# Peptides against a protein of PDB entry 6B4E: the designs that were tried, part 87

Target 1, 295 residues: chain A of PDB entry 6B4E
Amino acid sequence: TNFDKISKMFWHYKDKIAQIKQDIVLPIKKADVNVRNLLSRHKRKINPKFGQLTNSNQQLFKIQNELTQLINDTKGDSLAYHWILNFIAKAVVHQAETEVRVKPESALPLGKLTLYLLVQFPELQELFMARLVKKCPFVIGFTCEIDTEKGRQNMGWKRNNENKWEDNTSYDERMGGILSLFAIITRLQLPQEFITTTSHPFPIALSWHILARICNTPLNLITNTHFVILGSWWDAAAVQFLQAYGNQASKLLILIGEELTSRMAEKKYVGAARLRILLEAWQNNNMESFPEMSP

## One batch from the design tools (peptide; made by RFdiffusion4, then SolubleMPNN)

Design b2_p17_3_s2 (from b2_p17_3, 7 letters changed)
Fold by OpenDDE base, seed 1:
Structure b2_p17_3_s2 (fold): chain B 295 residues (1-295), chain A 17 residues (1-17)
Amino acid sequence: as target 1 above (295 residues)
Amino acid sequence: MSEEIEKQLKELEEKYS
């Protein structure tokens, strides 16, 4: 694991966020009133769509079509098009932070929708990844110290209006929600209409990188959050991960479930205890996955 | 990819041995 490379990736996306603000978000405020009105209307129509997802593929396809039309309406203006995609990227991550954190299985329909949009609108990919890394650096296996304010900010910790840090439980749950979404995306197959013409933008190999990089992280930087997000990943993608990499996947799952948890046993992390339970369930041939969506 | 995977696994196994 090359940690210098990971750090460079992290800061690349942090810079991208700053660029998005400068080149997309701020310029729209000075755009023609007709463009601003169009985007305001579309924002209001798009935002509720993510909360309308259910376990139904029929409902998913309906929402996909509606969003596709709304996004296509903006293509006549490049700035407007990129603005609406950036809005969608933010909205999807926000949905993961709020809904998926309390109902992890909701990551499946959200992930399917997101993957469809990422393929249909390739410009969304960098915008979405930048937002993910900003909110949850764990998606690229980045970890830094959180003993400083800057370190906490880099790892996605939030402060309220009173400049108080969020509590540990809130942070852990938000990170778990975001990671669940990303894990689902990495293990999903492309929609049938794209499978022969397009490569997967965020393939299962990215899940491998998450696990391997966390295992290689210096132990003094490992926190309860690391185990929480590993547990979230496990629920979301472990079955498909094993199908993809076979024996090699098994070895890595044992490393995170047995070896990493054992090395950190003195910390008595609740997240680590849960991961041990997941490992044991797998060893007893009781590994569970999210239920499939209905037609 | 397979070669890189094996290399990473070896490194991790050594770390946790």
Scores: peptide ipSAE 0.455, ipTM 0.924, DockQ to the pose 0.940
Fold by OpenDDE base, seed 4:
Parts: structure tokens; C-alpha cells; sequence
Structure b2_p17_3_s2 (fold): chain B 295 residues (1-295), chain A 17 residues (1-17)
């Protein structure tokens, strides 16, 4: 594992966030009033759509079509188009932090919607990844120390209005929610209409990188959060991961489930205990996946 | 991809040996 490359990738996306603010978010505030009004209306229509997802493919397709039309309405103005995509990127991640956090299986419809949008609107890809990395660096396997304020900020820790850090449970759950969404996206097949014409923007290989990079992370940097997000990933993608990589996948799952947890046993991390349970379930041929969506 | 995967697995196995 080349940690220098991972760090460069991390900072690339951090810089991208700053660039987005400078080149998209701030300029739109000075745009023509008609453009601003259009975006305001679209924002109001788009925002609730992510919460309207259910375990229904019919509902998913409806929302996909509605969002597609709304986004296409902005293409006449490049700045407006990029602004609405950035808004969507933020909204999707926010949905992961809130709904997926408490209901992990909701990552499936959200992931399907997101993947569709990422393919339909390629410019969303960099915007989305930048937001993901900012909020949850684990998506690229990045880890740094959290014994400093800057380290905590880099790892996506939030402060409240009183400048107090969020509690560990809140952080763990948020990271788990975001990682669940990303894991789902990596293991989903492209929609049928794109499968022969487009490559997957965030393929299953990215799940491999997450697991491998965490396994290779210096043990002194491993926290309970690492095990929490690995557990979230496991629930979201382990079955499909095994299908994709076979014996190689098995080896890596054993490394995270058995070896990494064993090395950190003295810490008695709750997340590690859960991951052990997941490993045992797999060993007993009882690995579960999220239920498929209804028609 | 397969070669890279094997290389990474070998590296990890060495770490946890």
C-alpha cells in the first residue's frame, strides 16, 4: 500500500472542495436573478426526493426520471448545472449521514439512485467523491491521527455550535452510514441501459482498496471507527465481494475479520466484536445481504 | 488487476504473519 498516493488523493479532494466553493457556490450568488430563482425552485423539488425512496423499484424509477428532468432543466447554464449537481452530491451524503445511519438497508435504493445519476451526469462523479472524502476519508482508505484538532478535522469529525466535538457514537454511526452507501455503490451493477456503453465509475475494486488499505494501516492509528465501518461495509457488500473475487476475497475477509481484530483485541473495541460476529456467521454459512428491492 | 491483488494479499499476509 502506497500511503503517499492515498494522502495525495485525500488532499486532492480537499482542494476540490475549496475549488467548488470558489468556482461554483460563491459565483452563483451573483448570478442572474432568474437563474437563482430557477435553482431555488429546483432545490426545493430535489431535496425531498432522497427521503422519498422506498424498497420499491417502481418508486426508484419514478424518482430517477424526476431528478433527470430537473437536472436537465439546468444544462442551459453551465454554472447552474454544476451547482445543482454539487447540491445533489451534498444531499446524497447527508441522507447517508441521517437515514442510512439508522437504517443501513436504505443504502440500497439510495445507492441505486446515486449510481444512476453518476452515470447519467458524469460531472457529478468528482463532486460526489470530493464530498465523500471530506465527510468520510475511509472511503479511500485514508487514516490519520486524531489526537490533534487538525487530525480530527481531516478525519471528518464535526464540532457543534459550542465548538464541542461530536461524541464517538455519533461519529461512528455517521461514518458507518456514509461507508454503507459507498459500499453499495461499488457492488451494484450498472443499469441495463448503460452496462454495454459505460464503465462503472466506482467499481468493486474500490471496496478492495478500502479493505486492503485499512488492513495495511499502522495499528496505532486503528480505532473503533475502523471496525464499525468495516462492519457496515460487510453488511452492504460482503456477499457480492465474495462473488466478484472468490478465494482472494475470502483471504481479505479473513484478514480483516480475524487477523486485524486479533491484533487489536486488547482495545476491546465494540466494532471489532461485531465484526467477529459477522465473520463467525460467514464461517457458519450464514452470511446475509440486504433484501432485494420489490418491483 | 489479478496480479496486483495477489501482490497486496502477499504484503498483508507478511504483515500479519
Amino acid sequence: as target 1 above (295 residues)
Amino acid sequence: MSEEIEKQLKELEEKYS
Scores: peptide ipSAE 0.547, ipTM 0.941, DockQ to the pose 0.925
Fold by OpenDDE base, seed 2:
Structure b2_p17_3_s2 (fold): chain B 295 residues (1-295), chain A 17 residues (1-17)
Amino acid sequence: as target 1 above (295 residues)
Amino acid sequence: MSEEIEKQLKELEEKYS
C-alpha cells in the first residue's frame, strides 16, 4: 500500500472542496436573480426526494425520473447545473449521515438512486467523491492521527457551537452510515440501460482498496471507528465482495476479521467485537446481506 | 488487477505473520 499516494488523493479532494466553493458556490451568489430563484425552487423540490425513498423499486424509479427532470432543467446554465449537482452530492451524503446511520438497509435504495445519478450526470462523480472524502476519509482508506485538532478535522470530526467535539458514538455512527452508502454503491450493478455504454464509476475494486488500506494501516492509528466502518461495510457488501474476488476476498476478510481484530484485542473495541461476530457468522455459513428491494 | 491484488495480499500476510 502506497500511503503517500493515498495522502495525495486525500488532499486532492480537500482542494476540490475549496475549488467548488470558489468556482461554483460563491459565483452563484452573484448570478442573475432569475437563476438564483430557479435554483432555490429546485433545491426545495430536490431535497425531500431522498427522504421519500423506500424499499420499493417503483418509488425509486419515480424519484429517479423526477430528479432527472429537475437537473436537466438547469443544463442551459453551466454554473447552475454544477451548483445543483453539488447540492445533490451534499444532500446524499447528509442522508447517509442521518438516515442510513440509524437504518443501514436504507443504503440500498439511496445507493441505487445515487449510482443512477452518477452515471446519468458524470459531472456529479468528482463532486460526490470530494464530499465523501471530506466527510469520511475512510472511503479511500485514508487515516491520520486524531491526537491533534487538525487531525480530527481531517478525519471528519465535527465540533458543536460550543467548540466541543462530537461524542465518539456519534462520530462512529456517522462514519458507518457514509461508508455503508459507499460500500453499497461499489457492489451494485449498473442499471441495465447503462451496462453496455458506461463503465461503473465506483466499482467493487474500491471496496478492496478500503479493506486493504485499513488492514495495512499502522496499528497505532487504528481506532474503534475503523472496526465500526468495517462492520458497516461487511453488512453492505461482503456477500457481493466474495462473489467478485472469490478466494482472494476470503483471505482479505480473514485478515480484517481475525488478524486485525486479534492484534487490537487489548483495546477491547466494541466495533472489533462486532466484526468478530460477523466473521464467525460467515464461518458458520450464515453470512447475511440486505434484502432486495420490492417491485 | 489480479496481480496487484496478490501483491497486496502477500504484503498483508507478511505483516500479520
Scores: peptide ipSAE 0.562, ipTM 0.944, DockQ to the pose 0.923
Fold by OpenDDE base, seed 5:
Structure b2_p17_3_s2 (fold): chain B 295 residues (1-295), chain A 17 residues (1-17)
Amino acid sequence: as target 1 above (295 residues)
Amino acid sequence: MSEEIEKQLKELEEKYS
C-alpha cells in the first residue's frame, strides 16, 4: 500500500471541494435571475426525492425519471448543470449521514439511485467523490491522526455552533452511514441499459482498496471508527465481495475480521466486537445480505 | 488486477504473521 499516493488523492479531492465553491457555487449567485429562479425551484423539487425512496423498485424508477428530467432542464447552461449536480452530490451524502446511519438497508435504494445518476450524468462522478472524501475519507482508505484539530477536520469530524466536536458515537454512525452507501454502490451491477456501453464508475475493486488499505494502516492510527465502518461495509457488501473475488476475498475478510481485531483486542473496541460476530456468522455459513427490493 | 491483489495479500500476510 502506497500511503503517499492515498494522501495525494485525499488532498486532490480537498482541492476539488475548494474549486467547486469558487467555480460553481459562488458564481451562480451572480447568474441571470431566470437561472437562479430555475435552480431554486429545482432544488425544492429535488431535495425531498431522496427521502421518498422505499424498498420498491417501482418507486425508485419513478424518482429516477423525475430527477433525470429536472437535471436535463439545466443542460443548456453549463454552470447551472454543474450546480445542480453538485447539489445532488451533497444531498445524497447528507441522506447517507442521516437516514442510512439509522437504517442501513436504506443504502440499497439510495445506492441504486445514485449509481444510475452517476452513469446517466458522468460529470456527477468527480463531484460526488469529492464530497465523499471530504465527509468520509475512509472511502479511499485514508487515515490520519485525530489528536489535533486539523487531523479531526481532515477525518471529517464536525463542530457545532458552539465550536464543540461531535460525540464519538455520532461520528461513528455518520461514517458508517456514508461507507454503507459507498459499499453498496461498489457492489451493484450497472442497470441493464448501460452494461454494454459503460464501465462501472465505482467498481467492486474500490471495496478491495478500502479493506486492504485499512488493514495495512499503522495500528496506532486504528480507532473504533475503523471497525464500525468495516462492519457497515460487511453488512452492505461482504456477500457480493466474496462472489467477486472468491478465495482472495476470503483471505482479506479473515485479515480484517480475525487478525486486525486480534491485534487491537486490548482496546476493547465495540466496533471490533461486532466485526468478530460478523466473522463468526460467516464461519457458520450464516452470512446475511440486505434483502432485494420489491417490484 | 489479480497480480496486484496477490501482492497486497502477501504484504498483509507478512504484516500479520
Scores: peptide ipSAE 0.559, ipTM 0.944, DockQ to the pose 0.921

Design b2_p17_4_s1 (from b2_p17_4, 13 letters changed)
Fold by OpenDDE base, seed 1:
Structure b2_p17_4_s1 (fold): chain B 295 residues (1-295), chain A 17 residues (1-17)
Amino acid sequence: as target 1 above (295 residues)
Amino acid sequence: SFIDYIKKNIESIVPSV
């Protein structure tokens, strides 16, 4: 693993976030009042949609159509269009870190919706990835030290209004939620209407890279969070990952489940213990996946 | 070790789906 390249990718997206603020978010504040009003109305309509997702495909399709219409309404103004997509990117990630963290299986409908939007509106892809990397660098297998304030910030740690760092459990859960969403996206098939005309924007290969990069991360940088997000990934995508890559997938799952956990055994990470349980379940032919959505 | 070999090379060789 070339970690210099990973670092460059990380900082690319950090820079992209800054660019988005400068080129999209701030300029819209000075836009025509009609545009601002339009976006305000659309924001209010869009926000609740993500929370309205259920395990129903029918509900999913309804929301897809509603969001598509709302987004299309902004296409007459390029700045407005990009602003609404950036808003959606932020909202999706926020949904992952707040709701998926407590109900991992909710990543499936959210992931399906997100994948649809990513294909339907290609400009969303870079906006979304930038937001993902900012909030959860694990999505590209990036890790740095968290002994410094800057290091913690880079790894997505938050501070409260009293400038106190969030607790470890909260951080782990947020990272797990975001990673679950990303994992789901990587393992989903394209919607039927796109499967013959478009390549998957975030294919299963990205899951391969996540796992491989974590396996090759210096052990002194490995924390409980790494194992938590690996467990989240496992629940979200391991079955489909095995289907995609077969024996090669098995090798990588053994590396994370057995080898990496063994090397870190002295740390007694709770996340590592859970990952071991997942490995053992697989070895006993009891690997589980999220339930499929209803019609 | 064999495991180390796999770790070293696994990133560079992404299997085809």
Scores: peptide ipSAE 0.236, ipTM 0.862, DockQ to the pose 0.093
Fold by OpenDDE base, seed 3:
Structure b2_p17_4_s1 (fold): chain B 295 residues (1-295), chain A 17 residues (1-17)
Amino acid sequence: as target 1 above (295 residues)
Amino acid sequence: SFIDYIKKNIESIVPSV
């Protein structure tokens, strides 16, 4: 693992976030009042759609169509189009931080919706990835120290209005929620209509990179959060990961589930204990996946 | 060790799907 390259990628997306603010978010505030009104209306229509997702494919398709139309309405103005996509990127990640956090299986419909939008609107891909990396750098296997304020900020820790850091449980759960969404996206197949014309924007190989990079992370940087997000990833994608890579996948699952947890046993991380339970379930042929969506 | 070798090379040996 070349951690210098990972760091460069991390800072690339940090720069992208700054660029988005300068080139998209701030300029729209000075845009024509009609454009601002249009975007305000669209924002209000788009935002509740993510919460309307259920385990129903019919409902998913309905929302996909509605969002597609709303986004297409902005294509006549490049700035408006990019603004609405950036809004969607933020909204999707926010949904992962809130809903997926408390109901991990909700990542499946959200992931299907997101993947559809990423393919339908390619400009969303860079915006979405930038937001993901900002909020949860684990999605690219980036880790830094968190004993400094800057380190915590880089790893996506939040402060409240009183400048107090969020509690460890809240951080762990948020990271788990975001990682669950990303894991789902990586293991989903493209809709049939796109398979022959488009490459998967965030393929299963990205899950491989996450696991591999965590395994290669210096042990002094490994925290409970690493194990929490590995557990979240496991629930979301382990079955499909094994299907994709077979024996090589098994080796990597053993490395994170057995070897990494054993090396960190003295820390008594709750996340590590859960990951061991998941490993044992797999060894007993009881590996579970999220329920499939209904028609 | 074998485990160390795997860890060192795990990212460079991404299988083809």
Scores: peptide ipSAE 0.232, ipTM 0.855, DockQ to the pose 0.094
Fold by OpenDDE base, seed 5:
Structure b2_p17_4_s1 (fold): chain B 295 residues (1-295), chain A 17 residues (1-17)
Amino acid sequence: as target 1 above (295 residues)
Amino acid sequence: SFIDYIKKNIESIVPSV
């Protein structure tokens, strides 16, 4: 693992966030009044859609169609189009931080919706990845020290209006929620309509990289959060990961579930204990996945 | 893009921890 290259990726997306603000978010405020009104109406219609997802594919398809129409309405203006996609990227990640963190299985319908949009609107891909990396650097296997303010900021820690850091549990849960969503996206098959025309934008190989990079991370940088997000990933994608890579997947699951947890045993991380339980369940032929969605 | 970066920096094997 080349961590210098990972760091370069991290900072690339940090720069991308700044660029988005400068080139998309701020300029739209000076746009034509009709464009601004359109975007305001669309924002109000789009925002609740993510919370309307259920375990129903029928409901998913309905929302997909509605969002597709709303996004297509903006394509006549490049700035408006990119603005609405950036809004969607932010909204999806926010849904992961709030809903998925408390109901991990909700990542499945959200992930399906997101994957559809990523394929249907390719310009969403870089906007979405930038937001993911900003909020949860674990999605690219980036880790830095958190004993400084800058380090915490880089790792996605939030401060409230009183400049107080969020508590450890809140941070762990948010990271787990975001990682669950990303894990689901990586293990989903493309919608049937796209399988012959395009490649998967965030394939299962990205899960491989997450796990591999965490395994290679210096132990002094490994925290409880790393194990929490690994557990979240496991629930979301381990079954499909094994189906994809077979014996090679097994090796990597053993590395995170057995070797990494053993190396960190002295820390007595709660997240590590849970990951060990997941490993043992797998060894006993009791690995579980999220329930499939209804028709 | 992220995908392009991955193509240039593939981790095909995972070493022992």
Scores: peptide ipSAE 0.162, ipTM 0.704, DockQ to the pose 0.599
Fold by OpenDDE base, seed 4:
Structure b2_p17_4_s1 (fold): chain B 295 residues (1-295), chain A 17 residues (1-17)
Amino acid sequence: as target 1 above (295 residues)
Amino acid sequence: SFIDYIKKNIESIVPSV
């Protein structure tokens, strides 16, 4: 694993966030009142839709169509279009931080919706990835020390209005939620209408990268969070990962589930214990996946 | 190991986003 390249990618997306603010967010504040009003209306319509997702494909398709229409309404103005996509990127990640955090299986409908939008609106891809990396660097296998304020910030730790860091549990759960969403996206097949014409924007190989990079991360940088997000990934994608890579996937699952947990046993991480349970369940032919969505 | 070989090679290719 070339961690220098990973770092460069990390900072690329951090810079992208700054660029988005400068070139998209701030300019809209000075845009024509009609544009601002349009975007305000659309924002209000779009925002609740992510929470309206259920385990129903019918409901998913409805929301997909509604969002598609709303986004298309902005295409006449490039700035407005990019603004609404950036808003969507933020909203999706926020949904992962809140809903998926507490109900991991909700990542499936959210992931399906997100993947659809990523393909339908390719400009969303960089916006979404930038937001993901900012909020959860684990999605690209980036890890740095968190013994400094800057390190914590880089790893997506939040401070409240009183400048107090969030508690470890909150951070772990948020990271798990975001990673669950990303994992789901990587293991989903493209919608039928795109499968022959478009490449998957975030393919299953990215899951391999996450696992491999974590396995190669210096042990002194491994925290409970790493195991939490690995567990989240496992619930979200392990079955499909095995289907994709077969025996090689098995070996990698053993590396994270057995070897990595064993190497860190002295830390007694709760996340590691959970991952060990998942490994053992798999070894006993009891690997579980999220329930499939209804028609 | 074979897994190490796979890890090494796959990490050399970062998919475009």
Scores: peptide ipSAE 0.171, ipTM 0.801, DockQ to the pose 0.090

Design b2_p17_4_s2 (from b2_p17_4, 9 letters changed)
Fold by OpenDDE base, seed 4:
Formats: structure tokens, sequence, C-alpha cells
Structure b2_p17_4_s2 (fold): chain B 295 residues (1-295), chain A 17 residues (1-17)
């Protein structure tokens, strides 16, 4: 693992967030009133759609079509188009921080919707990754110290209006929710209409990177959150990961489930204990996955 | 393979139990 490369990637996306603000968000405030009104209307129509997702593929396809039309309506103005995609990127990540956080299996319909949009609108990819990395650096296997204010900020810790850090449980759950979504995206197959024409934008190899990079992270930087997000990843993607990489996947699952947890045993992390349970379930041929969506 | 290299790197840093 090249940590310098990971750090460069992390800061690239931090810079991208700043660029999005300067090149997309701020300029739209000075755009033509008709464009601003269009975007306001579209924002109001788009925002509820993510909460309308269920375990139904029929409902998913309906929402996909509705969002596709709404996004296409903005393509006549490049700034408007990029603004609406950035809004969607933010909304999807927010849904992961809220709904997926409390109901991990909801990552599946959200992930399917997101993957469809990422393929249908390629410009969404960088906007989405930038938002993911800002909120949850674990998606690229980035870790830094959290003993400083800047370190906590870099790792996506939030402060409330009273300038108090969020509690550890809240942070862990939010990171788990975001990571669950990303894990699902990486393990999903492309929609049938794209399989022969498009490569997967965030393939299962990115899950490999997450696991391997965490395994290679200096032990003094490993926290309970690392184990929480590994557990979230496991629930979301372990079955499909094993299908993709076979014996090599097994080795990496053993590394995180057995080796990494054992090395950190003295810390008595709750997340590590859960990951050990997941490992044991797998060893007993009882690895579970999220249920498939209904037709 | 690239995959093997990543696994080996992970194993090199996490000592065998």
Amino acid sequence: as target 1 above (295 residues)
Amino acid sequence: SFIDEIVENAQSIIPSV
C-alpha cells in the first residue's frame, strides 16, 4: 500500500470540493433567474425521491426514470446540469448518513439507484466521489490521526452548533452508513442495458482497496470506527467479494476478521467483537447477505 | 498478480498469529 498515493487522492477530492463550490455552487447564484427557478423546482422534485425507495425493483425503476427525465431537462445549460448532479451527489450521501445508518439493507435500493445514475450521467462520478471522501475517507482507505482538531475534520467528524464534536457512536454509525452504500455500489452488477457498453465506474476492486489499505494502516491509527466500517462492508459485500476473488478474497477476509482483530484485542473495541462474530458465522457456512429486492 | 501483491503487503504488516 502506497500511503502517499492515498493521501494525494484524499487531498485531490478535498480540492475538488473547493472547486465545486467555486465553479458550480457560487456561480449558479448569479445565473439567469429562469435557470435558478428551474433548478429550485427540480431540487424540490428530486429530493423526495430518495426517501421513496423501497425493496421493490418496480419502484426503483420508476424513480430512475423520473430522475433521468429531471436531470435531462437541465442538459441545455452546462452549469445547471453540473449543479443538479452535485445536488444529487450530496443528497445520496445524506441518505446514507441518515437512512442507511439505521437500516443498512436500505443501501441496496439506494446503491442500485446511484449506480444507474453514475453510469447514465458520467459527470456525477467525480462529484459523488468527492462528496464520499469528504464525508467518509474510509471509502478510499484513508486514515489519519484524530488527536487534533484538523485530523478529526479530515476524517469527517462533525461539530454541532455548540462547537462540540459528535459522539463516537454517532460518528461510527454515520461512517458505517456511508461505507455500506459504497460497498453495495462496488459489488452491484451494471444494469442489463449497460453491461456490454460501459465499464463499472466503481468496481469490486475498490472494495479490495478499502480492506487492504485498512490492513496496512499503522496500528496506532486503527480505531473502533475501522472495525465498524469493516463490519458494515462485510454485511454489504462479503458474499459478492468472495464470488469475485475466490481464495484471494478469503485470505483478505481472514486478515481483517482474524488477524487485525487479534492485533487490536487489547483495545476491546466493540466493532472488532462484531467483526469476529461475522468471521465465525462465515466459518460456520452461515455468511449472510442483504435480501435481494422484490420484482 | 496485483491481487497477490496486495495480500502479501497486508500480511507483511500484520504479523501471523
Scores: peptide ipSAE 0.029, ipTM 0.654, DockQ to the pose 0.141
Fold by OpenDDE base, seed 2:
Structure b2_p17_4_s2 (fold): chain B 295 residues (1-295), chain A 17 residues (1-17)
Amino acid sequence: as target 1 above (295 residues)
Amino acid sequence: SFIDEIVENAQSIIPSV
């Protein structure tokens, strides 16, 4: 694992967030009143769509079509178009932090919707990754110390109005929700209309990078959160990961499930205990995945 | 392969016991 490369990627996306604010978010506030009114209306129509997802593909297709139309309505103005895509990127990640956090299986319809939008609107890809890395650096296998304020901020910790850090459980759950969404995206097949003409923007290889980079992380930086997000990833993508990489996937799953948990056993992390249970279930031929969506 | 190299790198840090 090249940690310099990972750090460079992390800071690239941190810079991208600053750029988005400067080049997209702030300029739109100075745009003409008609553009601002259009975007305000579109924002209000788009935001509830993510919560309208169910386990139905029919409902998914309806929402895909509605969002496609709403986004296309902004293409006549490049700034408006990029603003609405940035809004969508933020909204999707927020949905992962709130809904997927408490209902992991909701990552499947959300992931399908997101993947469709990422392919249909390629400019969304960098906006979405920047938001993911800011909120959950684990999506690129980045880890730093959290014994400093800057370290905690870099790892996506939030402070309240009293400048108090969020509790460990809240942080773990948010990270798990975001990583579940990303894991789902990496293991999904492209929609049939794109599979022969477009490459997958966030392929299963990115899941490989997450696992391998965590395995290579210095043990003194490994926390309960690492095991929580590995468990979330496992539920979301382990079956498809094994299908993709076979014996090599098995080796990596054993490394995270057995070896990494054993090395950290003295810490008695709750997340590590859960990951051990997932490993044992797999060893007993009981590996499960989220149920497929209905027609 | 690229995949093999990644697995080997991970194993170098966490050897199989």
Scores: peptide ipSAE 0.028, ipTM 0.654, DockQ to the pose 0.128
Fold by OpenDDE base, seed 3:
Structure b2_p17_4_s2 (fold): chain B 295 residues (1-295), chain A 17 residues (1-17)
Amino acid sequence: as target 1 above (295 residues)
Amino acid sequence: SFIDEIVENAQSIIPSV
């Protein structure tokens, strides 16, 4: 693992967030009133769609079609188009932070919707990844110290209006929710209409990078959050990961479930205890995956 | 370390980490 390269990637996306603000978000405030009104109406129509997802593929396809139409309505204005995609990127991540954190299996319909949109609208890919890295650097296997204000900010910690940091449980749950979504995206097959014409934008190899980079992270930087997000990843993608990489996947699952947890045993992390339970379930041929969606 | 060795060996089969 080359940590210098990971750091460069992290800062690339931090710069991208600043660029998005400068080139997309701020300019639209000065755009024509008709454009601003259009985007306001579209925002109001788009935002509730993510909460309307269920375990139904029929409902998913309905929402996909509705969102596709709403996004296509903005393509006549490049700035409006990029603004609506950036809004969607933020909304998807927000849904992971709020709903997926409390109901991890909801990552499946959300991930299917997101993957469809990422393929249908390629310009969404950089906007979405930038938002993911900002909110949850674990998606690229980035870790830094959290003993400083800047370190906590870089790792996606939030402060309230009184400049008080969020509690550890809230942070862990948010990171778990975001990583569950990303893990699902990496393990999903492309929709049938794209499988022969398009490569997967965020393939299962990115899950490998997450696990391997965490295993190589200096132990003094490993926290309970690392184990929480590994557990979230496990629930979301471990079955498909084993299918993709076979024996090599097994070695990596043993590394995170047994070796990494053992090295950190003195910390008594709750997330580590849960990850060991997941490992033991797998060893007993009881590895579970999220239920498939209904027709 | 043991962890480093296993991760390095796996990297020979998959994209670089």
Scores: peptide ipSAE 0.028, ipTM 0.691, DockQ to the pose 0.094
Fold by OpenDDE base, seed 5:
Structure b2_p17_4_s2 (fold): chain B 295 residues (1-295), chain A 17 residues (1-17)
Amino acid sequence: as target 1 above (295 residues)
Amino acid sequence: SFIDEIVENAQSIIPSV
């Protein structure tokens, strides 16, 4: 693991967020009134779509088609197009922070929708990754100290209107929700119409990066959150990860489930205890995955 | 470290980490 490379990638996406604000978000506020009205109407139509997902593929396809039409309506204006994609990137991550955190299995339909949009609209990829890294640096295996204000901000901690930090449980759940979504995306197959023409934008190798980078993180930086997100990842992707990498996957699952938890045993992290239970379930041939969606 | 060795050995299969 090259931590300098990870840090450079982290700061690249932090800079990208600032650029998006300057080049996309702020300029659109001064754009033509017709463009602003179009985007306002589209925003209102798009926003509820993510909450309308169910375990039905039929419902998923309906929403995919509706979003595709709404996005295509903006392609005639590059600024409007990038603005609507940035809005979608933010909305998807927000859905992970609010719904997936309390219902992890909802990551599957949300992940399928997101993967479709990432392939259909390639310009969404950098916008989405920048938002993910800002909100949950764990998606690229980045960790820093949280003993400083800047460190907490870098790790995606939020302050309320009273300038108080969120509680540990809220932070853990939000990080788990976002990582569940990302994990699902990495383990999904491309839609059939894209398999022969397009490479997967966020392949299963990115799950390997998350696990390996966390395993190599200095132990003094490992927190309960690391184990929480590893557990979230496990529920979302462990079965497919084993299918993809076989014995090498097994070694890495043992490293996080046994070795990393053992090294941190004195901390008595609740997230580590859960991860140990997941390891034991696997050892007893009881590894589970989210149920497949209905037709 | 043991972890580093496993990661290094896997580099033949996946992109570097």
Scores: peptide ipSAE 0.025, ipTM 0.691, DockQ to the pose 0.102

